Peptides against a protein of PDB entry 2YKT. Designs and how they scored, part 151

Target 1, 231 residues: chain A of PDB entry 2YKT
Amino acid sequence: SRSEEMHRLTENVYKTIMEQFNPSLRNFIAMGKNYEKALAGVTYAAKGYFDALVKMGELASESQGSKELGDVLFQMAEVHRQIQNQLEEMLKSFHNELLTQLEQKVELDSRYLSAALKKYQTEQRSKGDALDKCQAELKKLRKKSQGSKNPQKYSDKELQYIDAISNKQGELENYVSDGYKTALTEERRRFCFLVEKQCAVAKNSAAYHSKGKELLAQKLPLWQQACADPS

## One batch from the design tools (peptide; made by RFdiffusion4, then SolubleMPNN)

Design b2_p19_3_s1 (from b2_p19_3, 12 letters changed)
Fold by OpenDDE base, seed 1:
Structure b2_p19_3_s1 (fold): chain B 231 residues (1-231), chain A 19 residues (1-19)
Amino acid sequence: as target 1 above (231 residues)
Amino acid sequence: SEEQKYEEEVEELLKEEEE
């Protein structure tokens, strides 16, 4: 029946969230933590490289013929420091605004979804059983009427059962339909939350890239002319 | 907060299961 099909669809939505979405989200969080750790590692390695560049700038500043190039090398290292500060801000946001919040939600979600599904199943079964009972009673009444010398005696009661069955059928269909809409809403809000948090990360990432581009665009022409313009 | 609301909703559903 239509109601039975809709019921199966509703249960399948909850099962898909619990068995597919939530495990995949946990994996996504784990991969995010790995990515964060790798970026922190890059940051540390880059510091060592540009500290070594500063040392080369110190040597130039101590020279008799390359003194002005020392300032250029120091500027290169300083621009790196500023870019690195922007990266650290991005990483902080990535951790606090995405990973932590997703981890908190996914931890609670298993219990929530189990309870929600169980509540739906219990009420759906209750309504279904009540409908089945009315249908069974009508069938019994009709059998009794067929064996009676006065079938008209049961006509009013038959009409009452028919009306009750119609009402209970409608109630069950509405409940299952609403249950399906609720389940789809539960699924959608989880995807929307992920998208919104990823948008925040994207904004912070854009700020990092923009700052780097701005700083390099400002300084690079000056650095490129340094060797052609000795003091 | 959104998290607090979510926790409250979980607790409400769990109470209904116990009844």
Scores: peptide ipSAE 0.026, ipTM 0.490, DockQ to the pose 0.451
Fold by OpenDDE base, seed 2:
Structure b2_p19_3_s1 (fold): chain B 231 residues (1-231), chain A 19 residues (1-19)
Amino acid sequence: as target 1 above (231 residues)
Amino acid sequence: SEEQKYEEEVEELLKEEEE
């Protein structure tokens, strides 16, 4: 029946969230943590590299003929340090605004969805059973009427059962339909949450890239000219 | 009687619908 099909669809939405979406989201979070760790490793390695560059700048500053190149090397190291600081800020945001929040949501969601599905199933079954009962009673009444010497005495009762069945059928259909809409809304809400959090990450990433581009664009021409202008 | 049982059952079903 239409009601049964809609019921199956509703259950499938909840099952898809619990069995596909949430596990995939957990994996997404895990991959995010892995990415964060790798970028933290980059930060540490970059520190060593640019500290070594500073040392080269110190040597240039101590030289008789390359003093100005010392300042250039210091500037290079400083700009890259600033870029790295922006990366660290992006990573903090990535952790706090995306990973942590997603982790909290996915943890709470398992219990919520289980309860929501159970509630829906219980009420759907209750309404279904009530309908089945009415249908069964009507069938019994009709059998009795067919065997009776006065079938007309059951006509009013038959009409009452028919009306009750019609109403219960309508209620069941409406309940299942609303249940399906609710389930789809729950699914959409979860995707929207992910999109919104990823947008925040994208914004912070854009800031990192913009800052890096700006700093390098400002200084690179000066550094490129440094060797052409001996002191 | 069997008839009275059906009457009671119908009344019960109607009450369940109103609830």
Scores: peptide ipSAE 0.006, ipTM 0.328, DockQ to the pose 0.015; fails the geometry check
Fold by OpenDDE base, seed 5:
Structure b2_p19_3_s1 (fold): chain B 231 residues (1-231), chain A 19 residues (1-19)
Amino acid sequence: as target 1 above (231 residues)
Amino acid sequence: SEEQKYEEEVEELLKEEEE
């Protein structure tokens, strides 16, 4: 029936969230933590590299013929420091605004969805059972009427059951339909939350990339000319 | 907070299951 199909669809939405979305979200969070860790590792390694570059700049500054190249090497290291600061701000936001919040949500969601599904199932069953009972009573009444010498005696009661069945059928259909809409809303809410948090991360990432591009674009032409134009 | 709201919603649903 239409109501049974809609009921199955409703249950499948909850099932999809619990069995597909939530596990995938947990994996997403785990991959995010791995990415964060890798970036922290890159940051540490880069620090060592550019500290060594500063040392080369110091040696150039101490030379008689390459002093100006020392300043260039120091500028390269300083630009790296500024870019690194922007990366750290991005990583902080990535951790606090995305990973932590998603982790909190996914941890609570299993209990919430289980309770929501159970509530829906209980009420759906209650309405279904009430409908089935009325249908069974009508069937009994019709059987009794067919065996009676005065079938007209049961006509009013038959009409009452028909009306009750119609009303209960409509109520069940409406409830299941609303349940499906609610389930879809729950699913959409979760995707929307993910999208919004990822947008915040993307904005911070864009700021990081923009700052790096700006700093390098400003300095790179000067650095490229340093060897051709000795002081 | 969003977390508190979510916890309250969970608690409410759990209470309804026990009734």
Scores: peptide ipSAE 0.025, ipTM 0.489, DockQ to the pose 0.414
Fold by OpenDDE base, seed 4:
Structure b2_p19_3_s1 (fold): chain B 231 residues (1-231), chain A 19 residues (1-19)
Amino acid sequence: as target 1 above (231 residues)
Amino acid sequence: SEEQKYEEEVEELLKEEEE
């Protein structure tokens, strides 16, 4: 029946969230933590590299013929320091605004969805059982009427059962339809939450990239000219 | 009679549906 199909669809939405979405989200969080760790590693390695660059700048500053190149090397290291600071801020946001919040949500969600599904199933079954009961009684009444010498005696009761069945069928269909819409809304809410958190991270990432591009675009022409202008 | 018992059962079911 249409109601049975819609019921199956509703249950499948809840099952998809619990069995596919939530496990995938946990994996996403785990991959995010790995990515964060790798970026932290990059930050540490970069510090060592640019500290060594500063040392080369010190040597240039002490030279007789390359003093101005010392300043260039210091500027290169300083620009990198500023870019790296922005990256660290982005990573903090990535951790606090995305990973932590997603982790908190996914841990609570299993219990919530289980309860929501159970509530829906209980009420759906209750309405279904009531409908089945009415249908069974109508069938009994019709059998009795066919065997009776006075079938007209049962005509009013038959009409009452037909009306009751129609009403209960409509109520069941409406309930299941609303249940399906609710389930889809729950699914959409979870995807929207993920998208919103990713948007926040994307904004912070854009700020990091913009700052880096700005600083490098400003300084790079000066650095490129430094070797062409002998002291 | 079996008929009366059935009528009572049907009436009881109809009352339960109204509630």
Scores: peptide ipSAE 0.005, ipTM 0.312, DockQ to the pose 0.014; fails the geometry check

Design b2_p19_3_s2 (from b2_p19_3, 8 letters changed)
Fold by OpenDDE base, seed 1:
Structure b2_p19_3_s2 (fold): chain B 231 residues (1-231), chain A 19 residues (1-19)
Amino acid sequence: as target 1 above (231 residues)
Amino acid sequence: SEFEEYDKEVEQLLAEEEA
């Protein structure tokens, strides 16, 4: 029946979230933690590289003929330090606003979805069983009426069962339809949460890239001319 | 936010299961 098909679809939505979406989200969080660790590693390695660049700037400042190039090398290292500070801020946001929040949600979600599915199944079965009982009673009544010498005695009761079956059928169909809409809303909500959190990460990443571009664009022309102006 | 409402609903549903 249409109601049985809709019921199956509803159960499949909950199963898809529990068995496919949530495990995939856990993997996404794990990959995010790996990415965060790698970026922290880049930060550490970059510090060593630009500290070495500062040392080269110190040597230039101590020279007789290259003193002005020492200032250029120091500026290059300082701009990098500022860019790196922006990256660290982005990483903190990535951890606190995306990874931690997703981890908290996915940990509780398995129990929630199991309870929601169980509640739906229990009520759906209760309504289905009540309908089946009324249908069985009507069938028994009709058999009794056919074997009776006075079939008109059962006519009013037959009409009452027909009306009860119609009402229970309509109630079951509406409940299953609403259950399906609810399940689809639960699925959509989870994807929307992921999209919104990823948008926050994208904004923070854009700020990091913009700051880096601005700082380098401001200083690069000066640095490019430093060797053309001998002291 | 839509998510704050969801968190409250989740907490309520879990509380009903434990009762």
Scores: peptide ipSAE 0.014, ipTM 0.493, DockQ to the pose 0.824; fails the geometry check
Fold by OpenDDE base, seed 5:
Structure b2_p19_3_s2 (fold): chain B 231 residues (1-231), chain A 19 residues (1-19)
Amino acid sequence: as target 1 above (231 residues)
Amino acid sequence: SEFEEYDKEVEQLLAEEEA
């Protein structure tokens, strides 16, 4: 029946969240932690490289003919430091605003979804059983009426069961329909939360890239001219 | 938003299944 199919679909939504979405989200968090670790590694390696560049700038500043190039090398290292600070801020946000929050939610969500599904199943079964009982009683009444010398005696009671069956059928259909909408809303809420958190990360990443581009665009023409026009 | 349009589409599909 339509109600049975919609019931199956409802259960499948909860099953998909618990068995596909939540495990995939845990993997996403793990991959995020790996990415954070790799970026921290890049940061550390870059610091060593630009510290060595500062040393080259010191040597230039001590030279007789290359003193102005020392300032250029120091500026290059300083711009890198500022870009690195922006990256560290982005990573902090990435950790605290996305990874930590997702990790906290995904752990609690399995229990919540199990309880929600169980509640739905219990009530759906209760309504179904009540409908089946009324249908069975109507069938018994009809059999008794067919064997009676006075079938009209049972007509009012038959009508009452027909009305009760119709009402219970409608209640079951509405409950299952609402259950399906609720399940889809629960699924969508989880995807929306992920999208919103990822948008925050994207915004912070854009700020990092913008700051780096701005700083380099400002200084690069000056650095390129330094060797052509000694000061 | 794209999400609001999607929500409307989902609600429409559900309503069609109920009719």
Scores: peptide ipSAE 0.008, ipTM 0.401, DockQ to the pose 0.039; fails the geometry check
Fold by OpenDDE base, seed 4:
Structure b2_p19_3_s2 (fold): chain B 231 residues (1-231), chain A 19 residues (1-19)
Amino acid sequence: as target 1 above (231 residues)
Amino acid sequence: SEFEEYDKEVEQLLAEEEA
């Protein structure tokens, strides 16, 4: 029946969230943690590189003929430091606003969805059973009427059962339809949450990239001309 | 936020299951 098909669709939405979405989200979080760790590693390695660059700047500053290049090298290292600080801020946000929150959500969600599905199934079954009962009673009544000397005595009661069946069928269909909409809404909410959190990360990432671009764009022309200027 | 509302709903459903 149409109601049975829609019921199956509803259950499948919940199952898809529980069996596909949530495990995939857990994997996404794990990959995010790995990415964070790798970026932290980059930050550490970068520190060593630019500390070494500072040392080269010190040597230039101590030279008789390359003193001005020392300042350039120091500026390069300082710009890097500022960019790395911005990266660290972005990483903190990435951890606290995305990963931690998603981890908390996905852990609670399995139990919630199980309860929600169970509630839906219980009520759906209750309505279905009530419909089946009315259909069974109508069938019994019709059998009794066919064997009766006065079938007209049962006509009014037959009409009542027909009406009751129609009403219960409509109620079941409406309930299942609403259940399906609810399930789809639950699925959409989870995707929307992910999108919103990823948007926050994107904003922070944009700030990091913008700051880096700005600093480098400001200084790079000065650095490029430094070797052309005879001390 | 939609998130906060969802968390409340989750807590309510969990509480109903434990009663």
Scores: peptide ipSAE 0.017, ipTM 0.479, DockQ to the pose 0.789; fails the geometry check
Fold by OpenDDE base, seed 2:
Structure b2_p19_3_s2 (fold): chain B 231 residues (1-231), chain A 19 residues (1-19)
Amino acid sequence: as target 1 above (231 residues)
Amino acid sequence: SEFEEYDKEVEQLLAEEEA
């Protein structure tokens, strides 16, 4: 029946969220943590590199003929420090705004969805059973009427059961239809949340890249000039 | 946000399941 098909569709939506979406989201979070760790590693390694660059700048500053290049090397290291600070801020945001929030949600969601599905199934079954009962009673009544010397005695009761069946069928169909819409909404909400959080990450990433580009674009011509103009 | 409402609904449903 249409109601049975829609019921199966509804259950499949919940199952898809529970069995496909949520596990995939957990994996996404795990991959995010790995990415964060790798970027933190980059930051650490970069610090060592630019600390070494500072030492080269110190040597230049101690030289008689390359003092100005010492300042350039210090500026290079400082710009890098600023870029790395922006990266760290981005990573902090990535962790706090995306990963942590997704972790919290995915953990709660498994229980929620299980409960929601169970509630839906229970009520759907209850309505279905009530319908089946009315149908069975109508069938019994018809059998009694056929065997009776006065079939007209059962006519009013037959009409009552027909009406009850029609109403219960309609209620079941509406309930299942609403259940399907609800399930689809639940699925959409989860994807929307992911998209929104990823947009926040994208904004922070854009800020990091923009700041880095700006700083380097501003200073690079000066550094190039210092190499071209020996003092 | 729609999400905050959702979180409240989730919390409410979880509370109903624990009662």
Scores: peptide ipSAE 0.014, ipTM 0.482, DockQ to the pose 0.829; fails the geometry check

Design b2_p19_3_s3 (from b2_p19_3, 12 letters changed)
Fold by OpenDDE base, seed 4:
Structure b2_p19_3_s3 (fold): chain B 231 residues (1-231), chain A 19 residues (1-19)
Amino acid sequence: as target 1 above (231 residues)
Amino acid sequence: SEFEEYEKEVKELLEEEES
């Protein structure tokens, strides 16, 4: 029946979220944490390198013939510091706005979806059982009427059961239809949340890249000419 | 929120597909 097919589709949506989406999301979070750790490692290593560059700048500043190159080396280190600050902001957003929020949701979601599916199944079964009962009673009534010397005695009751069956069938169909819409909405909500959080990360990443490009484009010509200029 | 608006839009689209 149409209601049975729609019921199956509804259960399949919940099953797909619980068995495919949520495990995949957990893996996505795990991969994100690994990526964050690697970027943090890069940040730490870069700090050591540019701190050492500052030391070279100090030595140049103490020299008689290379004093101006000390300022260039300091500028290089400072630009790196500014770029790195933008990266750190991006990483904070990546952690707090994406990973943490997804982790919190996925932990709660398993229980929520299980409860939602169980509620749907219980109510669907209840409505189905009530329909089946009315159909069975109508069948019993018809058998009694066929064996009776006065079939007209049961005509009003038969009409009542027919109406009840029609109403219960409609209620079941509507409930299952609404259940399917709800399930699809739940699925879409989860994808939308992921997209929205990823967009926030993307904005911060864009800010990091743009700031880096701007700073380097501004200073690089000056640095390239530093050795050609007479001291 | 954009998300709430999106949820409404999805609900409306699903209702239109069943009609």
Scores: peptide ipSAE 0.018, ipTM 0.517, DockQ to the pose 0.050; fails the geometry check
Fold by OpenDDE base, seed 1:
Structure b2_p19_3_s3 (fold): chain B 231 residues (1-231), chain A 19 residues (1-19)
Amino acid sequence: as target 1 above (231 residues)
Amino acid sequence: SEFEEYEKEVKELLEEEES
């Protein structure tokens, strides 16, 4: 029946979230933590490289003929430091706004979805059983009427059962339909949350890239002229 | 926030299950 098919679809949505979405989200969080760790590692390695560049700048400053190039090398290292500060801010946001919140949500979600599915199943079964009982009683009444010398005695009661069956059928169909809409909303809600958190990460990442581009665009022409214009 | 609302809903649902 339509009601039975809709019920099956509803259960399948909950099962898909529990068995496919949530495990995939846990993996996504794990990959995010790995990515964060790698970026932190890049920051550390870059510090060593640009500290070595500062040492080259110190040597230039101590020279007799290349003192002005020392300042250029120091500026290059300083711009890098500023870019790295922006990266650290981005990483902090990545951790706090995306990873932590997703981890907390997915931890609670298993219990939530189990309870939600159980609640739906219990109520659906209750309504279904009530309908089946009413249908069974009508069938018994009809059998009794067929064996009776006065079938007209049961006509009013038969009409009452028919009306009750119609009402219970309608209630069951509406409940299952609403249950399906609720399940789809739960699924969409989880994807929307992920998209919104990823948008926040994207904004912070854009700020990091913009700052780097701005600083380098400002200084690079000056650095390129340093060798051609000795002081 | 959306997350805080979700936590509230989870708590309410779990309380209903225990009753």
Scores: peptide ipSAE 0.018, ipTM 0.545, DockQ to the pose 0.597
Fold by OpenDDE base, seed 2:
Structure b2_p19_3_s3 (fold): chain B 231 residues (1-231), chain A 19 residues (1-19)
Amino acid sequence: as target 1 above (231 residues)
Amino acid sequence: SEFEEYEKEVKELLEEEES
């Protein structure tokens, strides 16, 4: 029946969220944490590299013929330090605005969805059983009427059961339909939440890239000139 | 929030599509 099909669809939505979406989201979070760790490693390695560059700048500053290049090397190291600081800020946002929030939601969601599905199933079954009962009673009544010497005696009761069946059928169909809409909304909500949090990450990533580009674009011509024009 | 408003809109759209 239409109601049975819609019921199966509704259950499948909940099952898809619970068995496919949420596990995939957990994996996504895990991969995000791995990515964060790798970028933190980059930060640490970068510090060592640019500290070594500063040392080269110190040597230049102590030289008789390359003093001005010392300042250039210091500036290079400082700019990259600023870029790295911006990366760290992006990583904090990545952690706090994406990973942590997703982790919190996915942890709570399994319980919520299980409860929601069970509630739906219980009520759906209750309505279905009530309908089946009325249908069975009507069938019994019709059998009694066929065997009776006075079938007209049961006419009013038959009409009552027909009306009850129609009403219960309508209620069941509406309930299942609403259940399906609710389930689809729950699914969409979860994807939308992911998109929203990823947008926040994208915004912070854009800020990191922009800052780096701006700093390097500003200083690079000066550094190039220092090599071409010795003091 | 903007997101909550969007969620309401989505609900309404889903109701319209399934009606």
Scores: peptide ipSAE 0.017, ipTM 0.520, DockQ to the pose 0.054
Fold by OpenDDE base, seed 5:
Structure b2_p19_3_s3 (fold): chain B 231 residues (1-231), chain A 19 residues (1-19)
Amino acid sequence: as target 1 above (231 residues)
Amino acid sequence: SEFEEYEKEVKELLEEEES
């Protein structure tokens, strides 16, 4: 029946969230932690490289003919430091606003979904059982009426059961329909949460890239001319 | 919140699909 099919669809939505979405989200969080660690590693390695560049700048500053190039090398290292500071801020936000929050939610969600599914199943079964009982009673009544010398005796009771069956059928269909809508809403809410958190990451990433571009664009022309204009 | 708006949108879309 249509109600049975919709019931199966509803259960499948909950199962998909529990068995596919949530495990995949846990994996996503794990991959995010790995990515964070790698970026931290890049930051550390870059620090060593630019510290070495500062050393070259010190040597230039101590020279008689290359002092101005020392300042250029120091500026290059300083711009890198500022870019790294922006990266660290981005990583902090990435950890605190995305990874931590997703981790907290995914752990709580398993219990919530299990309870929600159980509640739905219990009520669906209750309504189904009540309908089945009413249908069975009508069938028994009709058998008695067919064997009776006075079928009219059962006519009022038959009408009552027909009405009750119609009402219970409608209630079951509505409940299952609402259940399906609720399940789809729950699924969408979880994807939306992920999208919104990822948007925050994207904004922070954009700020990081913008700052880096700005700093480099401002200084690069000066650095490129440094060798042509000895002072 | 954006989530509440999405929940409303989903509800409306599903109602339209059933009509």
Scores: peptide ipSAE 0.019, ipTM 0.508, DockQ to the pose 0.048

